# Peptides against a protein of PDB entry 6TME, part 19

Target 1, 324 residues: chain A of PDB entry 6TME
Amino acid sequence: NRLKRAYIALQAWKKAFYSDPFNTAANWVGPDVCSYKGVFCAPALDDPSVLVVAGIDLNHADIAGYLPPELGLLTDVALFHVNSNRFCGVIPKSLSKLTLMYEFDVSNNRFVGPFPTVALSWPSLKFLDIRYNDFEGKLPPEIFDKDLDAIFLNNNRFESTIPETIGKSTASVVTFAHNKFSGCIPKTIGQMKNLNEIVFIGNNLSGCLPNEIGSLNNVTVFDASSNGFVGSLPSTLSGLANVEQMDFSYNKFTGFVTDNICKLPKLSNFTFSYNFFNGEAQSCVPGSSQEKQFDDTSNCLQNRPNQKSAKECLPVVSRPVDCS
Target 2, 324 residues: chain A of PDB entry 6TME as posed
Amino acid sequence: NRLKRAYIALQAWKKAFYSDPFNTAANWVGPDVCSYKGVFCAPALDDPSVLVVAGIDLNHADIFGYLPPELGLLTDVALFHVNSNRFCGVIPKSLSKLTLMYEFDVSNNRFVGPFPTVALSWPSLKFLDIRYNDFEGKLPPEIFDKDLDAIFLNNNRFESTIPETIGKSTASVVTFAHNKFSGCIPKTIGQMKNLNEIVFIGNNLSGCLPNEIGSLNNVTVFDASSNGFVGSLPSTLSGLANVEQMDFSYNKFTGFVTDNICKLPKLSNFTFSYNFFNGEAQSCVPGSSQEKQFDDTSNCLQNRPNQKSAKECLPVVSRPVDCS

## One batch from the design tools (peptide; made by RFdiffusion4, then SolubleMPNN)

Design b1_p9_4_s4 (from b1_p9_4, 6 letters changed)
Fold by OpenDDE base, seed 1:
Structure b1_p9_4_s4 (fold): chain B 324 residues (1-324), chain A 9 residues (1-9)
Amino acid sequence: as target 1 above (324 residues)
Amino acid sequence: LSALELEKL
């Protein structure tokens, strides 16, 4: 009986709760698991006469606890949403049995350990949200071989380089923000066919921006702020025909910010503050457009307010990094 | 607003 397995799983999970401030699991009593708060039943795909637990939604429940291995008995679950809780520990490997997993949201919890590689075992996974946790170590390259619509990795402890397999991703949204990623952005980034938003904020990324970023013709948001990027902005950024929000602030960029970038047709906000740019086109000057917002603060620009001192600029500007 | 900002709300 599939519901009997679900009952065992859910009762094991209830026992794994240390705190349930909203009494979310108060009605988790008896065999009728479909009546449980945050448990959703649907007809089974293989037999429409059989009800199964198809979804879990415990979002915003502030539950403290862990995910017990018995959750692997929820073999019919396609939607697993448990964000904004205080769940701790690791994602159980037993969840590999949830072969129908479509959306997995464990964001805003206290999960630890390496990337939950069990997520890579789900053949039908489309949405992966693991942000706002304490996941650590390297990102597995295989994540980008998945046919995901969205990949949320931000606000974790991920380290090492971004995998070169990123170019294989079909995701529209990818967030790397607020991790410990290092190294260069892979040149393969330009192969991301469906990318709309990508966020690198607040990592240890370095090197030159790859020219291949200019191939991201569908990108609307590109944020690379708060990293260690060097060199000039790629001239190929003129190819970002749909970019609306672009942020390169808090890096070590040098060179000239060109008209071809600042005149991008859909650009609404372009922040390039807190760098070492030594020139900008008139189209990049804050207040030059009513339709576009620019921030050129704390660069090495002449005749602009709030710039770095010559003492701070000269050592960097005199040694431009060649990215060619 | 970026997806990141939307999710902070």
Scores: peptide ipSAE 0.041, ipTM 0.763, DockQ to the pose 0.421
Fold by OpenDDE base, seed 5:
Structure b1_p9_4_s4 (fold): chain B 324 residues (1-324), chain A 9 residues (1-9)
Amino acid sequence: as target 1 above (324 residues)
Amino acid sequence: LSALELEKL
């Protein structure tokens, strides 16, 4: 039966624990898997008279171990939350059998290897959190073909370019922060229909910002800080009618920060520090508004405090990158 | 770290 398969899986997993400091699996004894701590049963979708393991919640259990292939026997699991543990190794390919997977949270672990492509096999996946791991290599472009509400990729070892398929994403929240992503932000970014928050912090992204960012009418948070972006800020950023938090700090931007950006109607915080901007509108000056916070620190601005030296500015400001 | 990076649904 389905619970017998779950028992085999859960007992195999218990054997894969190296440390269980809170004794979370102490009661993982006997055939009654529905009584196991962190195991949640529900009526099966196909037969309400059958009880199945529908969810796992081991969040914050500090368990050291790995995910054994026998977890693929948990075929009724829709919720898999195991964040803030010390699980290591790879996500088992056998999890492809978990066709009901809806939420997958393995964040704050020690997972390694490439992107867990098994996540792409789940037709109903809505939430993917793999942040704070050691996943590496390329992000598969197919991730953005999924109808995900949230995509958390931050604090990993992902490298290469951001896939152009990003424009197909229906996610409201996407994090790329603290990886090794390189290249340009794809122009297709402007096609993200439901995007509210996107974070690129602390990558190796470069080139000009695409003008298509200005099409992100619903974005409330846009953080592109700590990258290698060049050129001027796109004038199309005036289209960000709902942006509240915007950060372009720690880049190589040049040119003039315009009124059209600093007067965005919902803008509460705009950080453009640690660039090579050579001018700003009066509306961009820190302290010019009570409702908006600005940071213009460490640019090439005249008559502003805490700016770069002329020696640092001149070589960059005199050779602006044309993004047109 | 941004608040977004720590956000969980």
Scores: peptide ipSAE 0.041, ipTM 0.761, DockQ to the pose 0.226
Fold by OpenDDE base, seed 3:
Structure b1_p9_4_s4 (fold): chain B 324 residues (1-324), chain A 9 residues (1-9)
Amino acid sequence: as target 1 above (324 residues)
Amino acid sequence: LSALELEKL
């Protein structure tokens, strides 16, 4: 019974392929779906005597097509990996029937429409990768109420603000990069308990950095580059005891880059170039350490190479944004 | 894999 439903689903999907350059679905013939390339069977969790389709792996198959609603018949699938294809359209709402979904990777495709809210319906989801698509609109606040290990959202068309619910996330890795997010980083960010890596690169984010970033004591990567952030760097960044990679480049930051930031114990790379900083501590100067790399290029620093002109600096530096 | 490396698919 379950394998018959899987056969119907997989044959519907094969019909939804417009191009299969590697002939990945060439063997998708007949009722033995467990022999299909990229289809993995396992004993059912509820009955070990029953074989079910538990996983799909079509990564890097360059398949052009769409996801048909019949994929909702794959009710035993826990692993769904279809990255690096040319799948288009929307994620089918019928996938809500895949209640065992654990890992969902649809990255590097041509998916469109709003955030795939069907992902919120999966109670056991741990890994969500939707990066490198054309997903648009608002990020649902409820995404951060999920007990996810990783959330990859980068290289999409997401807009509006980052939800304040971000502080509820238990994810170790979160990427927002290369979207259209706007507004401030929520102050609730400091409540993220398990965060190791967070990336905001290349958005329309603005305002002051929240002081609460300094509470992210387990973060190893913090990248906020290529945004519209203003004001001084929070003094609380001295609390980032495990940060290795930190990037604030290509913003509108002002003020002084302090010793307390540049002397962070695990800091290996700190980029603060292309801002309006008007001073830096000696520990922040490129070449001051053999263990740390710094970039101070294109700021408003005195006696440093490759700085902005006084004409570019004066209008910004003379009107510092107070973030207090 | 760092988040930065993961951005480069």
Scores: peptide ipSAE 0.044, ipTM 0.771, DockQ to the pose 0.686; fails the geometry check
Fold by OpenDDE base, seed 2:
Structure b1_p9_4_s4 (fold): chain B 324 residues (1-324), chain A 9 residues (1-9)
Amino acid sequence: as target 1 above (324 residues)
Amino acid sequence: LSALELEKL
């Protein structure tokens, strides 16, 4: 009986709760698991006469505890939303038995260890949110071989380079922000077909921006702020016909900010502050447009306010990195 | 608003 297996799993999970401030699991008593708060039943896909546990929603429950291996008995679960809790430990490998997993949200918890490779075992996964945890180590390249609509990785402890497989991603939204990623952005990034938003904020990324970024015609948000990027902005950024928000602030960029970038047709905000740019086109000057906001603060620009001193600029500007 | 701002928990 599927509901009997679900009962075993849910009772094991209730025992794994250290704190339930809102008494969310107070009604988790008896065999009628479909009446449990945050448990959703539906007809089974293989037999519509059989009722199964198809979803879990414990979002914002502030539950402290862990995920026990018995959760692998919830074999009919397609939706697993447990964000904004205090769950700790690792994601159980037994969740590989949840072959219908479609949406997996464990964001804003206290999960630790490497990337939860069990997520790679789910053939139908479309949504992956693991942000605001303590996941560490390398991002598996295989994450981008999956047909995901969204990939939220921000606010973790991920290290190493961004995989070259990123170009295979079909995701509309990808977040890398507030990790420890290093190295260059892969040139394969330009192969992302459905990308609307990509965020690299607050990593240890370096090198030149790849020219292939200019192939991201559907991007509305591109944020590469708070990294170690060097060289000039790629001239191919003129290809970002739909970009609305663009941030390159807090890097080590040099060279000239061109008209072709600042005149992008949908550009609403372009922040390039806290770099070493030594010139900008008149179209990039803050206040030059009513429709666009620019920030050129703390560069090496002549005749602009709030710029770096010649002493700070000269060592960097005199040694431009050639990205060609 | 970036995805990070929209999805602020």
Scores: peptide ipSAE 0.032, ipTM 0.755, DockQ to the pose 0.457

Design b1_p9_5_s1 (from b1_p9_5, 5 letters changed)
Fold by OpenDDE base, seed 1:
Structure b1_p9_5_s1 (fold): chain B 324 residues (1-324), chain A 9 residues (1-9)
Amino acid sequence: as target 1 above (324 residues)
Amino acid sequence: MTVAEEEKS
């Protein structure tokens, strides 16, 4: 009975394919769905004597099509990996029936519409990858209430502010890059207890960096490049004991880049180019360390190469933003 | 681009 439902779902999906360049679904014929390419069966959790469709992996199949509502019949699916296809449309609400969903990867497709709120209905979701799509609108604050290990949102069309609930996230990796997020980074960011990597690249974020960033003790990657951040770098960044890669390039930062930042013990790459910094410690100078790479290009630094002109610097440097 | 941005499951 459960496999019969799966058969209905998978046949409906096959019909929803516009193009299957690799003939991935060529063998999607007959009731033996467990033999289908990209379909994986396992014993049901509630009855080990029953075989169910537990996973889908159609990664890199270049399939054009959409996700039909009949996919909601795949109620035993815990792993749904369909990245690197050409699926379009919206994520069907019928997927709310997939209560075992653990990993959901629809990245690198052509999905549109708002954030797929159906993902919030999955109680056991641990991995969410929706990057490289055309999702738009605001990010629901509830996403960070989920016990996710990874949240990949980059390369979409998300707008609005980053929710204050970000501090509740238990994710080790969160990507916001290449969206249209605006406003400030929430001060609650410092409460992200498991955060290792966070990427804000290429948004419309602004304001001062919150001091609470310095509380992110486990962060190894912090990239806030290509935004509209202003003010000085928080002195509390000296608390980033595990940061390896840090990028603040292409912002509107001002002030002095201090020793306590550039001497972070695990720092390997620190890029602060294309800002309006008017000073840097000797430890921040490119070439000052063999173990660390720095880029101070296109700032307002004296006696450094490739800096902005005085004409470009003076209007900004003379009007420092107080972030205190 | 960071590793986090490029990696796919």
Scores: peptide ipSAE 0.037, ipTM 0.783, DockQ to the pose 0.279; fails the geometry check
Fold by OpenDDE base, seed 4:
Structure b1_p9_5_s1 (fold): chain B 324 residues (1-324), chain A 9 residues (1-9)
Amino acid sequence: as target 1 above (324 residues)
Amino acid sequence: MTVAEEEKS
C-alpha cells in the first residue's frame, strides 16, 4: 500500500516535468518504484518487513518542472535532495504529511513565494537548504526554534529583520547572505551555542555590531561584509578564540582596529577594507604576519596605501556613532 | 564568498 502511494506520487511528479535533459525519469515506469533512478527504499521504521520510499536524490539533474501536491503521498521520505534543478513554483503544503523529513534540500532552483512554512511542521528536520531560489518576504522566527544543524537561506529575496529567536538556534552553519535583510543583528546572537559559520554578506543590515558576538566561542567563519554597519568593532571580539575567517569589509565602521582583534589566536584572514577606520594596530597591518592575511584597503588610515581621501573620511570620522 | 555559501549538498 505504501509503495502504491509512492507510485502515484512519483508518476504525478514525472508528469510535472517540463524537461528532463539527462532522462533521469526515463526508467520511472511500472510499480517497482524502488528501481527508479534517484529513488531510494528502506525498511519502514514501524515495520521492518515493509519496504518504503525513504529518500529522493535528484541533485544536479537539471530537471525543469514543479512539485505537485501528490508528493504528499511520500509519507516515509526522510531525505529529499533535489538541488541544482530548474523546479519552479511553490513548495506544496501537502509535504506536511512527510513527518519523517530529516534533510530537505531544494537549493539552486527557481522556487518562489514566501518562506516554505511546511518545513516548520517537520518535527525531526535537521538540515534545511533553500538557498539560490526566489523565496521572499519575512523569515519566520520559528525557524530558529527547530533543532537544525544547518540553515542555508542565502541568495533569495528575504526581507525584514533577522528574528531575535536566532539565539535559540543550535545550527553549526547559518547563511543569510545575498538577501534583503534589514535592521540590526540581534543581541541574542551570542546565545548560539553550536555556531561555527555565519554569513551576513550583501544585505541591508545596519546599526552597531552587538557585543554579544564575542560570546561565539566556536565560530570559525564570521562574515558581515557588504552591509550598512556603523560604529566601532566591539572590543568583545577578542573573545572569538576560534575564528579563522573574519570579514567586515564594505560597511561604515569607524574607529580603531585593535591589537586584540588582529592577534586572535586562530585568525587566518581578516578583511576590514572599504570602511572608515581611522587607525589600526601594527598587528593589523597587511604583511605584518606570515600566518595572517589582512586587508585594510579603502579606509581612513594614515600612512597606508589605497585609502579614502580626506574629503570622504572627514564627514564620517568626525561623527562617530556611539554604540554604547 | 565563504565555503558555507558555495557548498552544495
Scores: peptide ipSAE 0.039, ipTM 0.771, DockQ to the pose 0.283; fails the geometry check
Fold by OpenDDE base, seed 5:
Structure b1_p9_5_s1 (fold): chain B 324 residues (1-324), chain A 9 residues (1-9)
Amino acid sequence: as target 1 above (324 residues)
Amino acid sequence: MTVAEEEKS
């Protein structure tokens, strides 16, 4: 009996709670699991006459505990939303049995260990949110082979390079922010055909920006701030016809910020502060437009306020990195 | 923090 299995799973989970400040699981008593707070039942896909646990929503419950392996008995769960709790430990590999998993949100918890590779086993996964945890190690390249709509990885401890498979992603939103990613942005990034928002903030990324970024015609948000990028901005950025928010601040960029970038038709905010740019087009000057906001602070620009000293600029500006 | 970073399901 599916509901009996669900009962076993949910009771095991309740037992794994260290703290339930809102008494969310207070009514998790008895065999009627469909009445449990945060448990949602629906007709089974294979038999509409059978009621199964199809979803869990414990968002914002502030529950402390862990995910026991018995959760693998929730084989009909398609929606698993447990964000903003204090769950710790690892994501159980037994969740591989949840073959209907569609949305998996464990964000804003205290999960640790490597990337939860069990997520890769779910054939129908569309939404993956593991942000604001303590996941560590290498991001498996296979994540981008999944037909995901959104991939939230930010605020973890992921390290190593961004997989070249990123170009295979069909996600509209991808966040890498606030990890320990290193190396270059893969050139395959330009193949992300559905990308709207991508965020690289606060990593250890380096090298030149790939020219292929300019192929991201649908991108509305591109934030590469707080990294170690070098060289000039790719001229191909003029291809970002839909970009609204663009941030390259807090890098080591050099060269000239061109009209072709600053005059992008949908550009609303362009921040390129805290770099080593030695020139900018008039269209890039803050206050030059009523429709666009620019920040050129702390560069090597002449006749602009709040720039770096000549002493700081000269060593870098005189030795520009050639990205060609 | 960008909109993408703050988005929740």
Scores: peptide ipSAE 0.036, ipTM 0.782, DockQ to the pose 0.240; fails the geometry check
Fold by OpenDDE base, seed 2:
Structure b1_p9_5_s1 (fold): chain B 324 residues (1-324), chain A 9 residues (1-9)
Amino acid sequence: as target 1 above (324 residues)
Amino acid sequence: MTVAEEEKS
């Protein structure tokens, strides 16, 4: 019965393919769905004597098509990896029936519409990758209430603010890059105790960086480049004991870049170029260390090459934003 | 591009 349902789903999906350049679904013929390329069967969790479709892997198949509602019949699927295809349309609501969903990767496709709220219905979801699509609108706050290990949202059309619930996330990796997020980074960010990598690149984020960023003891990558951040770098950034890659470039930061930041013990690359910093510690100067790389280009620094003109600097530097 | 952005499953 379960494999029959899977057959119906997979045949409906094959019919929803507009193009299959690698003939991935060429062997998707007959009732033996477990022999289908990219279809993986396993014993059912509730009955080990029953074989079920437990996984789909169509990564890098370059398939054009859409996800039909019949995919909701794949009720035993825990792994759904279909990245690097040309699937379009929306994620079917019928996927709510896939209650065993553990890893969901639809990245690098042509999906549109709002955030796929069906992902919130999966109680056991650990991995969510929806990057490199055309998802739009608000990010549901509930996404960070999920016990996810990774949240990949980059390269979409998401708008509005980052939810305050971000602090509840247990994810080690979170990407917001290349969206249209606006507002401030929530102060609750410091509660992300398992965070290793977070990227905000290329959004419309603004305001001061919250001091609570310094509580991210396990972060190795922190990239806030290409936004509208203002004020000074928080002194609490000295708490980033494991940061290796840090990028604040292409913002509107002011003030002094301190020794406490540039001497972070694991720091290998610190880019703070294209801001309005008016001073830096000697430890922040590019070439001052063989172990660390710095970029101070296009700031308001004295006696440094490739800085902004006094005309560009004065209006901003003379009006520092108080982040207190 | 950061490692996180480039990561593919």
Scores: peptide ipSAE 0.034, ipTM 0.776, DockQ to the pose 0.252; fails the geometry check

